Peptides against a protein of PDB entry 5EFW. Designs and how they scored, part 1

Every score and structure here is a prediction.

Target 1, 141 residues: chain A of PDB entry 5EFW
Amino acid sequence: TTLERIEKNFVITDPRLPDNPIIFASDSFLQLTEYSREEILGRNARFLQGPETDRATVRKIRDAIDNQTEVTVQLINYTKSGKKFWNLFHLQPMRDQKGDVQYFIGVQLDGTEHVRDAAEREGVMLIKKTAENIDEAAKEL
Unless a header shows other numbers, all headers, positions and changes below count from the first letter of the chain.
Peptide ipSAE was made for these designs. It is ipSAE averaged over its two directions, with the distance scale d0 held at 1.0 Angstrom where the peptide's residues are scored. Compare it between designs on one protein only; published cut-offs may not apply.
The geometry check fails a fold that doesn't show the stated peptide or that is severely misdrawn somewhere.

## One batch from the design tools (peptide; aimed at target 1 D14 L17 L41 G42)

Design b1_p8_1 (made by RFdiffusion4)
Pose (drawn by RFdiffusion4):
Structure b1_p8_1 (pose): chain A 141 residues (1-141), chain P 8 residues (1-8)
Amino acid sequence: as target 1 above (141 residues)
Amino acid sequence: TFATSRFE
């Protein structure tokens, strides 16, 4: 299917279920994070976080979800085995024609450090186009 | 496609 042909890291969550769980995770996201589908479907994506994760950054994500809007941030995430990576992360809601939120889309891009300038602009362009591709691929669900 | 029904 088209959703499965999207070669990027991403997860999709359902805010209408308690605690906004992951309902779909990309093949690339699972192998990057070393988790399986059985392990993480039904879980909130906060399991990616740990000791060196910036609390205020997590707060910005929490607030954006509460307000039902988009956010782009960078933060430290961990794989299942505990390896550290920087995550250039973009979040956006999928809405129906009446504007009601159906799901959240999250797209991840791994790095070894915080990026800025042109490197950040390129990464943001890649993850925002992918989110639009995901929204278009899942509009009937 | 989505696993929503598993967690309804």

Design b1_p8_1_s1 (made by RFdiffusion4, then SolubleMPNN; from b1_p8_1, 4 letters changed)
Fold by OpenDDE base, seed 2:
Formats: C-alpha cells, structure tokens, sequence
Structure b1_p8_1_s1 (fold): chain B 141 residues (1-141), chain A 8 residues (1-8)
C-alpha cells in the first residue's frame, strides 16, 4: 500500500480501542526502537518511556490525545536495549468524513541530540509534512 | 540515537 511505502518513523494508534494501542508501525520505527512488529502491535506506545523521560512532556501528549488535538514535543525515549535518544515527536488525529477521530498518527524524527532554534523548526516542518502524507495514505486503506 | 513515539 501507499502507507507501507512511506520511509519515515511513524505509528498509527486506535483511540477507540482500550488504552489507544498501536495498530500500525513503519519498518523504520521498528529499526529505530529495536522492537519487532509483534512486540508492539496492540500495545500503548508508553513502553518507549524511561527514567529520564520528562513527565510534564508526557502529560502534554496525554492532554492532546484526550482533547483530540495535535502536539509537537521533544522527549527522551528508550530502545528495547535501553539506549536513550531524543525524540522530536509530532502527534495528530486522523478524522473520518464526518470529522470524528478514527486514529492518531505519531511521527518521530531521528536525533542524537536535543534540537533547537532553526534545526528544531526544520524538524517540526518535516514531521508535520510526514504526518499529512500518512493521513492521506491511510485513507486509501 | 533515533527518535520514537510515546503515548499514555
């Protein structure tokens, strides 16, 4: 499918199911996080959090889900092996023809460091554009 | 190190 051809780090979640589980993960996301598809499908994405993940930033993500809005943040995440990385993360709802939220799209930008200023702005533009591409591709499924 | 998504 067109969705499967998007070579970016992303997941799709289903807020209509208990605990908003991941229902789709890109190959790049699996490579980044060091998880198999079987390990992450059906689970909430909170398994990426760890000791140094800022709880206030996580709350911003939760609030966006609860309010069915988009959000962009940077936070510390962990791979399966416990490796820390900075995640420039964008989340937005995917809506049906009636305007009801069906899914959430989460896009992750690769980063070894916390990005700021111009680099952050560029990254934000990129992940937002990616999210829109995913939204369009997913509607074809 | 690469970036990943968090949900709660």
Amino acid sequence: as target 1 above (141 residues)
Amino acid sequence: VLATKEFE
Scores: peptide ipSAE 0.054, ipTM 0.728, DockQ to the pose 0.050; fails the geometry check
OpenDDE base, seeds 1, 3, 4, 5: peptide ipSAE 0.050, 0.053, 0.049, 0.050; ipTM 0.705, 0.716, 0.713, 0.703; seeds 1, 3, 4, 5 fail the geometry check

Design b1_p8_1_s2 (made by RFdiffusion4, then SolubleMPNN; from b1_p8_1, 3 letters changed)
Fold by OpenDDE base, seed 3:
Structure b1_p8_1_s2 (fold): chain B 141 residues (1-141), chain A 8 residues (1-8)
Amino acid sequence: as target 1 above (141 residues)
Amino acid sequence: ILATSEFE
């Protein structure tokens, strides 16, 4: 599918199911996080969090989901092997033609360091553009 | 070159 051809780190979740589980994960996302597709499909994406993940930042993500809005944050995530990485993360709802939320799109910019200033602004523009491309491709779901 | 997110 067109969605499967997007070579970026992203997941799609279904808020209409209990606990908003992941229903799609890109190959790049699996490579980044060191999980297999079978290990993550049907689960909430919170398994990427760990000891140094800022809880206030996580709450911003939760609030965006509850309010059906978009949000962009940076937070510490962990691979399956326990390796820490900084995640520049953008989340936005995907709506149908009637305006009802169908899915959430989560895009991750991979980086070993917390990005700031111009680099952060550039990264935000990139992941937001990626989210729009995913939104268009996800119409096939 | 890592970076992934989580949902809550």
Scores: peptide ipSAE 0.046, ipTM 0.714, DockQ to the pose 0.050; fails the geometry check
OpenDDE base, seeds 1, 2, 4, 5: peptide ipSAE 0.039, 0.040, 0.041, 0.040; ipTM 0.712, 0.716, 0.721, 0.714; seeds 1, 2, 4, 5 fail the geometry check

Design b1_p8_1_s3 (made by RFdiffusion4, then SolubleMPNN; from b1_p8_1, 5 letters changed)
Fold by OpenDDE base, seed 4:
Structure b1_p8_1_s3 (fold): chain B 141 residues (1-141), chain A 8 residues (1-8)
Amino acid sequence: as target 1 above (141 residues)
Amino acid sequence: VLATEEFR
């Protein structure tokens, strides 16, 4: 599909289902997180959090979901093997023709380091653009 | 290595 051809780290979640589970994960996301597709689909993305994940940052994500808004944050996440990584993460709602939220798009930048300043701004621009591309591609779902 | 969050 057009969606499957997007070579970026992303997930799509369904807020209409209990616990807003992941319903789609890109191959790159699976590689990044070291999970199989079967291990991820139907789960809430919180399984990537761990001891050093900032709870205030997680709350920002929760608030964005609850308010049906976009958010961009950096947080520590963990691979299946327990490796820590800095996730530059962008979330935005995908709306139908009526303006109702159907899905959330989560996009993750590749970068083992906490990015700052110009690099952060560049990364944010990239993941936002990616989210727009996913939104357009996922309208075919 | 990178990426993911709490979705609710």
Scores: peptide ipSAE 0.048, ipTM 0.746, DockQ to the pose 0.054; fails the geometry check
OpenDDE base, seeds 1, 2, 3, 5: peptide ipSAE 0.044, 0.045, 0.045, 0.042; ipTM 0.732, 0.737, 0.735, 0.727; seeds 1, 2, 3, 5 fail the geometry check

Design b1_p8_1_s4 (made by RFdiffusion4, then SolubleMPNN; from b1_p8_1, 5 letters changed)
Fold by OpenDDE base, seed 5:
Structure b1_p8_1_s4 (fold): chain B 141 residues (1-141), chain A 8 residues (1-8)
Amino acid sequence: as target 1 above (141 residues)
Amino acid sequence: VLATDEFR
């Protein structure tokens, strides 16, 4: 399956470039965030954060990138129009054949509301599975 | 969402 066939909210970033910019964004991600592709590509995804975004949660994302590990968090993000939404977010590294980090995959749960309990567990399972599908599709390119 | 925080 190619990246373009994955109908979920996701981005791919390149940590080897300055400021770990987004190099791929799904159509659904653009729709969710209300940005154009031109507004997204080449930028660090921090522009989705805002006044009510929890700083400690963002630190977990930063630490995962620095340590080249995966993380799953739920945080407030903002659309281009300034609408707040809850983002159940999963990040994981994509490694090359040598085991070196090549990219990061970021997956956002479908929907904009805070999820809890069984719904959160189900959402986490879904976004992790999606990340694995993206990893596989990207290796085929 | 990704990388360093908004507050830098």
Scores: peptide ipSAE 0.057, ipTM 0.766, DockQ to the pose 0.052
OpenDDE base, seeds 1, 2, 3, 4: peptide ipSAE 0.055, 0.051, 0.069, 0.059; ipTM 0.738, 0.741, 0.770, 0.771; seeds 1, 2, 3, 4 fail the geometry check

Design b1_p8_2 (made by RFdiffusion4)
Pose (drawn by RFdiffusion4):
Structure b1_p8_2 (pose): chain A 141 residues (1-141), chain P 8 residues (1-8)
Amino acid sequence: as target 1 above (141 residues)
Amino acid sequence: PFDRTPAE
């Protein structure tokens, strides 16, 4: 299917279920994070976080979800085995024609450090176009 | 494609 043909890291969550769980995770996201589908479907994506994760950054994500809007941030995430990576992360809601939120889309791009300038602009462009591709691929669900 | 079983 088209959703499965999207070669990027992403997860999709359902805010209408308690604690906004993951209902779909990309093949690339699972292998990057070393988790399986059986392990993480039904879980909130906060399991990616740990000791060196910036708390104010996590707060900005929490607030954006509460307000039902988009956010782009960078933060430290961990794989299942505990390896550290920087995550250039973009979040956006999918809405129906009346504007009601159906799901959240999250797209991840791994790095070894915080990026800025042109490197950040390119990474943001990649993850925002991917989120639009995901929204278009999942509009009937 | 969305698997809702583990979350329901």

Design b1_p8_2_s1 (made by RFdiffusion4, then SolubleMPNN; from b1_p8_2, 5 letters changed)
Fold by OpenDDE base, seed 5:
Structure b1_p8_2_s1 (fold): chain B 141 residues (1-141), chain A 8 residues (1-8)
Amino acid sequence: as target 1 above (141 residues)
Amino acid sequence: VLDRSAAL
């Protein structure tokens, strides 16, 4: 599908289902996180969090979901093997023609360091653009 | 109503 051709780290979640589970994950996301598709589909994405994940940052993501708004943050995530990575993360709602939220789109830019300044701005632009591409691709399905 | 969601 057009969605499957997007070569970026992303997931789509369904807030209309209990606990807003992942309903789609890109191949790149699976590679990044070291999970199989079967291991993550139907689960809430919180399994990527761990001991060094900043709880205040997690709350910002939660607030954005509750308020049906977008958010961009950086946080520590963990692979299946327990490897830490910095995740420059963008989340935004995907809305239907009536304006109701159908899904959330989550895009991840991974790194070994917290990105700042020009690198952060570039990363933010990239993941936001990716989210828009996903939104358009998902509407075509 | 959106259910509890995790931050990635």
Scores: peptide ipSAE 0.138, ipTM 0.784, DockQ to the pose 0.065
OpenDDE base, seeds 1, 2, 3, 4: peptide ipSAE 0.140, 0.144, 0.145, 0.142; ipTM 0.774, 0.783, 0.777, 0.774; seeds 1, 2, 3, 4 fail the geometry check

Design b1_p8_2_s2 (made by RFdiffusion4, then SolubleMPNN; from b1_p8_2, 4 letters changed)
Fold by OpenDDE base, seed 2:
Structure b1_p8_2_s2 (fold): chain B 141 residues (1-141), chain A 8 residues (1-8)
Amino acid sequence: as target 1 above (141 residues)
Amino acid sequence: VFDLSPAL
């Protein structure tokens, strides 16, 4: 499918199901996080958090979901093997024709360090563009 | 609970 051909790190979640589980994960996301698709589908993405993940940053993500808005943050995440990485993360709702939220799109920059200034701005533009591409591709399904 | 954690 067009969605499956997007070679970026992303997930799609369903806020209408208990605990807003992941319902789709890209191949690159699985490779990055070191999880299988079976281990990911049906779970909330919080399993990527760990000891050094900033709780205030996580709260920003939570607030965006609760308010059905978009957010862009950087936070520490962990692979299955316990490797830490900085994640430039963008979240946005996917809406139906009525404007109701159907899903959330989460996009992760493929970088291992905290980015700042021009590099951060470039990364933000990239992940936002990716999210829009995912939104359009998902509508074609 | 809707905590969404990003990936690297």
Scores: peptide ipSAE 0.074, ipTM 0.769, DockQ to the pose 0.055; fails the geometry check
OpenDDE base, seeds 1, 3, 4, 5: peptide ipSAE 0.065, 0.065, 0.063, 0.048; ipTM 0.768, 0.771, 0.758, 0.740; seeds 1, 3, 4, 5 fail the geometry check

Design b1_p8_2_s3 (made by RFdiffusion4, then SolubleMPNN; from b1_p8_2, 4 letters changed)
Fold by OpenDDE base, seed 1:
Structure b1_p8_2_s3 (fold): chain B 141 residues (1-141), chain A 8 residues (1-8)
Amino acid sequence: as target 1 above (141 residues)
Amino acid sequence: VFDRSAAL
């Protein structure tokens, strides 16, 4: 599919299913997080959180989902092996032709470092652009 | 309980 050809770190979640599970994960995302597709699909993405994940930042993500809005944050996530990485994350709703939210798109910058200033701005632009590409491709779902 | 919080 067109969606499968997007070579970026991303997931798609379904807020219409219990606990807003991941329904699609890119190959790059699996590689980054060290999980198999089977281990990720059907789960809420919170399993990537750990001891140093900022709870206020997590609340911003939750609020965006609840309010059906987009958000961009940086937070500590953990791989399957327990390695920490900085996740520059953008989340946005995917809406149907009626304007109803059907999915959420989550995109991460390809990197593990905390980014600031110009590098952060560039990363944000990239992940937002990627999210728009995913939104268009995900219409095939 | 519905915890819609993501990690990413």
Scores: peptide ipSAE 0.129, ipTM 0.767, DockQ to the pose 0.058
OpenDDE base, seeds 2, 3, 4, 5: peptide ipSAE 0.127, 0.130, 0.130, 0.129; ipTM 0.768, 0.768, 0.763, 0.770; seeds 2, 3, 4, 5 fail the geometry check

Design b1_p8_2_s4 (made by RFdiffusion4, then SolubleMPNN; from b1_p8_2, 4 letters changed)
Fold by OpenDDE base, seed 3:
Structure b1_p8_2_s4 (fold): chain B 141 residues (1-141), chain A 8 residues (1-8)
Amino acid sequence: as target 1 above (141 residues)
Amino acid sequence: VLDRSPAL
């Protein structure tokens, strides 16, 4: 599918199902996090959190889901092997033709480094653009 | 209350 050909780190979740589970994960996302597709699908993405993940930042993500809004944050995540990485993350709702929220799109910056200042602004623009591309491709779901 | 937030 067009969605499957997007070579970026992303997931799609379904807020209409209990606990807003992941229903799609890109190949790059699986590589980044060291999980198989079978380990990811049907689960809430919170399994990437760990001891140094900032809880206030996680609350911002939760609030965006509850309020059906977009958010951009940077937080510590953990791979399956327990390795820490910085994740510049953008989340936005995907709406149907009637304007109702159908899914959420989560995009992670290419790479695992903490970014600041101009580099962060550039990364934000990139992941937001990627989210829009996914939104268009995901209409096939 | 379950935390429904993705970790990404």
Scores: peptide ipSAE 0.137, ipTM 0.770, DockQ to the pose 0.052
OpenDDE base, seeds 1, 2, 4, 5: peptide ipSAE 0.136, 0.140, 0.135, 0.116; ipTM 0.773, 0.775, 0.767, 0.762; seeds 1, 2, 4, 5 fail the geometry check

Design b1_p8_3 (made by RFdiffusion4)
Pose (drawn by RFdiffusion4):
Structure b1_p8_3 (pose): chain A 141 residues (1-141), chain P 8 residues (1-8)
Amino acid sequence: as target 1 above (141 residues)
Amino acid sequence: PFETDRFK
């Protein structure tokens, strides 16, 4: 299917279920994070966080979800085995024609450090186009 | 593709 043909890291969550769980995770996201589908479907994506994760950054994500809007941030995430990576992360809601939120889309891009300038602009362009592709691929669900 | 029905 088209959703499965999207070669990027991403997860989709359902805010209408308690604690906004993951209901779909990309093949690339699972192998990057070393988790399986059985392990993480039904879980909130906060399991990616740990000791060196910036708390104010996590707060900006919490607020954006509460307000039902988009956010782009960078933060430290961990794989299942505990390896550290920087995550250039973009979040956006999928809405129906009346504007009601159906799901959240999250797209991840791994790095070894915080990026800025042109490197950041390129990464943001990639993850925002991918989110639009995901929204178009999932509009009937 | 979405696993929503499993968690309803």

Design b1_p8_3_s1 (made by RFdiffusion4, then SolubleMPNN; from b1_p8_3, 6 letters changed)
Fold by OpenDDE base, seed 4:
Structure b1_p8_3_s1 (fold): chain B 141 residues (1-141), chain A 8 residues (1-8)
Amino acid sequence: as target 1 above (141 residues)
Amino acid sequence: VLATSEFE
């Protein structure tokens, strides 16, 4: 599918289901996080968090979900093996023709590092652009 | 019903 051809780190979640579970994960996302598709589908993405994940940053994500808005943050995530990495993360709602939220799109920067300044701005632009591409492709869902 | 921290 067009969605499957997007070679970026991303997930799609379903807020209409309990706990807003992941319903789609790109191959790159699986590679990044070291999880299999079976291990993450149907789960809330919080499994990527760990001891050093900033709770205030997580709350920003939660607020965006609750308010059905987009947000871009950078936070510590953990791979399955426990490796920490900085995740430049963008989340935005995917709406139907009536304007109702159907899904959330979560995009993670490729080769994510703790980026700042111009590099961060560039990364943000990239993941936002990616999210728009996913939004268009995901209308097939 | 809500788990600890929502999303990643």
Scores: peptide ipSAE 0.052, ipTM 0.729, DockQ to the pose 0.049
OpenDDE base, seeds 1, 2, 3, 5: peptide ipSAE 0.045, 0.045, 0.048, 0.047; ipTM 0.706, 0.708, 0.709, 0.737; seeds 1, 2, 3, 5 fail the geometry check

Design b1_p8_3_s2 (made by RFdiffusion4, then SolubleMPNN; from b1_p8_3, 5 letters changed)
Fold by OpenDDE base, seed 4:
Structure b1_p8_3_s2 (fold): chain B 141 residues (1-141), chain A 8 residues (1-8)
Amino acid sequence: as target 1 above (141 residues)
Amino acid sequence: VLETKKFE
């Protein structure tokens, strides 16, 4: 499966560029967030945050990026129109053959409601698997 | 229609 055939909400960011900008976005992600591709490419994904976004959760994301590790969190994000949604979000580094971090993969659950318990576990499994699929597809490009 | 796009 090629990268563009992955019909999930995801972005790829480039930590080697200033401010770790989004370099790829799926159509589903654009639909979810109500942004055009032109509006988000080259930007840091923090534009999705707003007043009710938990700062501690954001710090977890930042720490994962800084430490080049994966993280899974659920946080409030905002669409372009200002609509709040719960984002079950998984982030993981994509490494090259030498083991160096090349990109970060960010996957968002299809649902926009806050999920808990079994539903959250299922969602986590799904977005993690999706991230692995993206990793494989992106490495073949 | 591309499912994904890279910034240029």
Scores: peptide ipSAE 0.023, ipTM 0.605, DockQ to the pose 0.154
OpenDDE base, seeds 1, 2, 3, 5: peptide ipSAE 0.030, 0.031, 0.035, 0.032; ipTM 0.660, 0.669, 0.679, 0.663; seeds 1, 2, 3, 5 fail the geometry check

Design b1_p8_3_s3 (made by RFdiffusion4, then SolubleMPNN; from b1_p8_3, 6 letters changed)
Fold by OpenDDE base, seed 2:
Formats: C-alpha cells, structure tokens, sequence
Structure b1_p8_3_s3 (fold): chain B 141 residues (1-141), chain A 8 residues (1-8)
C-alpha cells in the first residue's frame, strides 16, 4: 500500500480501542526502537518511556490525545536495549468524513541530540509534512 | 540515537 511505502518513523494508534494501542508501525520505527512488529502491535506506545523521560512532556501528549488535538514535543525515549535518544515527536488525529477521530498518527524524527532554534523548526516542518502524507495514505486503506 | 513515539 501507499502507507507501507512511506520511509519515515511513524505509528498509527486506535483511540477507540482500550488504552489507544498501536495498530500500525513503519519498518523504520521498528529499526529505530529495536522492537519487532509483534512486540508492539496492540500495545500503548508508553513502553518507549524511561527514567529520564520528562513527565510534564508526557502529560502534554496525554492532554492532546484526550482533547483530540495535535502536539509537537521533544522527549527522551528508550530502545528495547535501553539506549536513550531524543525524540522530536509530532502527534495528530486522523478524522473520518464526518470529522470524528478514527486514529492518531505519531511521527518521530531521528536525533542524537536535543534540537533547537532553526534545526528544531526544520524538524517540526518535516514531521508535520510526514504526518499529512500518512493521513492521506491511510485513507486509501 | 533515533527518535520514537510515546503515548499514555
């Protein structure tokens, strides 16, 4: 499918199911996080959090889900092996023809460091554009 | 190190 051809780090979640589980993960996301598809499908994405993940930033993500809005943040995440990385993360709802939220799209930008200023702005533009591409591709499924 | 998504 067109969705499967998007070579970016992303997941799709289903807020209509208990605990908003991941229902789709890109190959790049699996490579980044060091998880198999079987390990992450059906689970909430909170398994990426760890000791140094800022709880206030996580709350911003939760609030966006609860309010069915988009959000962009940077936070510390962990791979399966416990490796820390900075995640420039964008989340937005995917809506049906009636305007009801069906899914959430989460896009992750690769980063070894916390990005700021111009680099952050560029990254934000990129992940937002990616999210829109995913939204369009997913509607074809 | 690469970036990943968090949900709660």
Amino acid sequence: as target 1 above (141 residues)
Amino acid sequence: VLATKEFE
Scores: peptide ipSAE 0.054, ipTM 0.728, DockQ to the pose 0.051; fails the geometry check
OpenDDE base, seeds 1, 3, 4, 5: peptide ipSAE 0.050, 0.053, 0.049, 0.050; ipTM 0.705, 0.716, 0.713, 0.703; seeds 1, 3, 4, 5 fail the geometry check

Design b1_p8_3_s4 (made by RFdiffusion4, then SolubleMPNN; from b1_p8_3, 6 letters changed)
Fold by OpenDDE base, seed 1:
Structure b1_p8_3_s4 (fold): chain B 141 residues (1-141), chain A 8 residues (1-8)
Amino acid sequence: as target 1 above (141 residues)
Amino acid sequence: VLATEEFE
């Protein structure tokens, strides 16, 4: 259960199921978003979006999923109580031995502000590294 | 407040 020991904000989704639902959520992710595990599992992550979420940014995420590629963006997300936060978000596919996509890994950097410049670059490096660690751990799924 | 991801 190496996956469960990763103390970062992340989810794993299953694009082979209808609507690419979340199948795993870290404890930190639940704390960040203020949802219970039961409220999140089986749902598409779009429930985090709200009025100020940039639709063009969301489309970049959609395109990455459709094309089975990775993407890194920042977007406004909302907690269960309606609090806004800036989500520095990295998404990448997890592939099996044959090269087929079996899951997507989503990693979130928690922040109350939109990060720029050096802080953004540092955050991107962190969430990408985290995604790689999750990829290795998730091979047990 | 912490940051999280969107899928779609």
Scores: peptide ipSAE 0.046, ipTM 0.731, DockQ to the pose 0.050; fails the geometry check
OpenDDE base, seeds 2, 3, 4, 5: peptide ipSAE 0.044, 0.043, 0.045, 0.043; ipTM 0.735, 0.732, 0.732, 0.729; seeds 2, 3, 4, 5 fail the geometry check

Design b1_p8_4 (made by RFdiffusion4)
Pose (drawn by RFdiffusion4):
Structure b1_p8_4 (pose): chain A 141 residues (1-141), chain P 8 residues (1-8)
Amino acid sequence: as target 1 above (141 residues)
Amino acid sequence: GLSDAVLA
């Protein structure tokens, strides 16, 4: 299917279920994070976080979800085995024609450090186009 | 829908 043909890291969550769980995770996201589908479907994506994760940054994500809007941030995430990576992360809601939120889309891009300038602009462009592709691929669900 | 796998 088209959703499965999207070669990027992403997860989709359902805010209508308690605690906004993951209902779909990309093949690339699972192998990057070393988790399986059985392990993480039904879980909130906060399991990616840990000791060196910036708390104010996590706060900005919580607030954006509460307000039902988009956000782009960078933060430290961990794989299942505990390896550290920087995550250039973009979040956006999918809405129906009336504007009601159906799901949240999250797209991840791994790095070894915080990026800025042109490197950040390129990464943001990639993850925002991917989110639009995901929204278009999942509009009937 | 996308939630079918989780709800099953």

Design b1_p8_4_s1 (made by RFdiffusion4, then SolubleMPNN; from b1_p8_4 with G1S A5E)
Fold by OpenDDE base, seed 4:
Order: sequence, then structure tokens, then C-alpha cells
Structure b1_p8_4_s1 (fold): chain B 141 residues (1-141), chain A 8 residues (1-8)
Amino acid sequence: as target 1 above (141 residues)
Amino acid sequence: SLSDEVLA
């Protein structure tokens, strides 16, 4: 599918299901996080968090979901093996023709470095554009 | 504890 051909790190979640589980994960995302697709589908993405994940940043994500808005943050995530990485993360709702939220799109920057200034702005621009591409490609869901 | 109903 068109969605499957997007070579970026991303997931799609379903807030209409209990605990807003991941219903789609890109191959790159699986590679980044070191999880298999079976290990991820049906789960809330919180498993990526760990001891050094900033709780205030997580709250920003939660608030965005609750308010059905977009948000962009950087936070520490953990791979399956326990490796820490910086995740420049963008989340936005996917809405139907009536404007109702159907899904959330989560995009992670390709790199694992903490980015600042111009590099951060560039990364934000990229992941936001990616999210829009996913939004268009995922209309068939 | 970790926050619920969140991504990443």
C-alpha cells in the first residue's frame, strides 16, 4: 500500500479502542525500537518510555491526545534492549470528513540524536510533512 | 508510574 511505502518511523494508533493502541507500525519504526510487529500491535506506545523519560514531556503528549491536538516534543525513549535514544516526536490527529478524530499519527525522527536550533527546526519540518503524507496515505484505513 | 494513553 501507499502507507507501507512511506520509509519513515511512524505509528498509527486508534483512540477509539481501549488504551489507544498501535494499529500500524512502519518497518523503520520496528527497526528503530527493536521490536517485532507482533510485539507492538495492539499496545499503547508507552512501552517506549523508561526511567529517564521526562514526565512533563509525556504529559504534553497526553494532553495533546486528550485535547485532540498536535504536539511536537523530544523525549528519551528506550529500545527493546534497553538502549536510550532521543526521539524527536510529532503527534497529530487524523480526522474523517466530518472532522471526527479517527486515529493518531506518531512520527519519530530518523536519527537518535538530541537536536537543537536549526537542526531541530529542520527535523520538526520533516516529521510534520511526513505526518501529512501519512494522513493522506492512511485515508483507506 | 508511566503515563497512560500516550504515544512514544
Scores: peptide ipSAE 0.087, ipTM 0.778, DockQ to the pose 0.045
OpenDDE base, seeds 1, 2, 3, 5: peptide ipSAE 0.080, 0.082, 0.086, 0.076; ipTM 0.778, 0.773, 0.773, 0.778; seeds 1, 3, 5 fail the geometry check

Design b1_p8_4_s2 (made by RFdiffusion4, then SolubleMPNN; from b1_p8_4, 3 letters changed)
Fold by OpenDDE base, seed 3:
Structure b1_p8_4_s2 (fold): chain B 141 residues (1-141), chain A 8 residues (1-8)
Amino acid sequence: as target 1 above (141 residues)
Amino acid sequence: SLSDEVLK
């Protein structure tokens, strides 16, 4: 499918199911996080969090989901092997033609360091553009 | 809430 051909780090979740589980993960996302597809499908994405993940930042993500809005943050995530990485993360709802939320799209830009200033702005533009591409491709779901 | 401590 067109969705499967997008070579970026992303997941799609289904808020209409209990606990808003991941229903799609890109190959790049699996490589980044070191999980298999079978290990993550059907689970909430919270398993990427760990000891140094900022709880206030996580709350911003939770609030965006509850309010059905988009959000862009940067936070510490962990791979399956326990390696830390900085995740410039963008979340936005995918809506149908009536305006009802069908899914959430999460896009990750990974890095070994916290990005700031121009680099952060560039990353934000990139992941937002990626989210829009996913939104169009996901119409096949 | 639809999600707790969510990362994506």
Scores: peptide ipSAE 0.092, ipTM 0.757, DockQ to the pose 0.055; fails the geometry check
OpenDDE base, seeds 1, 2, 4, 5: peptide ipSAE 0.088, 0.076, 0.076, 0.088; ipTM 0.761, 0.751, 0.752, 0.754; seeds 1, 2, 4, 5 fail the geometry check

Design b1_p8_5 (made by RFdiffusion4)
Pose (drawn by RFdiffusion4):
Structure b1_p8_5 (pose): chain A 141 residues (1-141), chain P 8 residues (1-8)
Amino acid sequence: as target 1 above (141 residues)
Amino acid sequence: TFDRTPAL
């Protein structure tokens, strides 16, 4: 299917279920994070966080979800085995024609450090176009 | 396409 043909890291969550769980995870996201589908479907994506994760950054994501809007931030995430990576992360809601939120989309891009300038602009462009592709691919669900 | 079974 088209959703499965999207070659990027992403997860989709359902805010209408308690604690906003993951209901779909991309093949690339699973192999990047070393988790399986059986392990993480039904879980909130906060399991990616750990000791060196910036708390105020996590706060900005919590607030954006509460307000039902988009956010783009960078933060430290961990794989299942405990390896550290920087995550250039973009979040956006999928809405129906009346504007009601159906799902959240999250797109991840791995790095070894915080990026800025042109490197950040390119990464943001990639992850925002992917989120639009995901929204278009999942509009009937 | 979306698997909601584990979240129920």

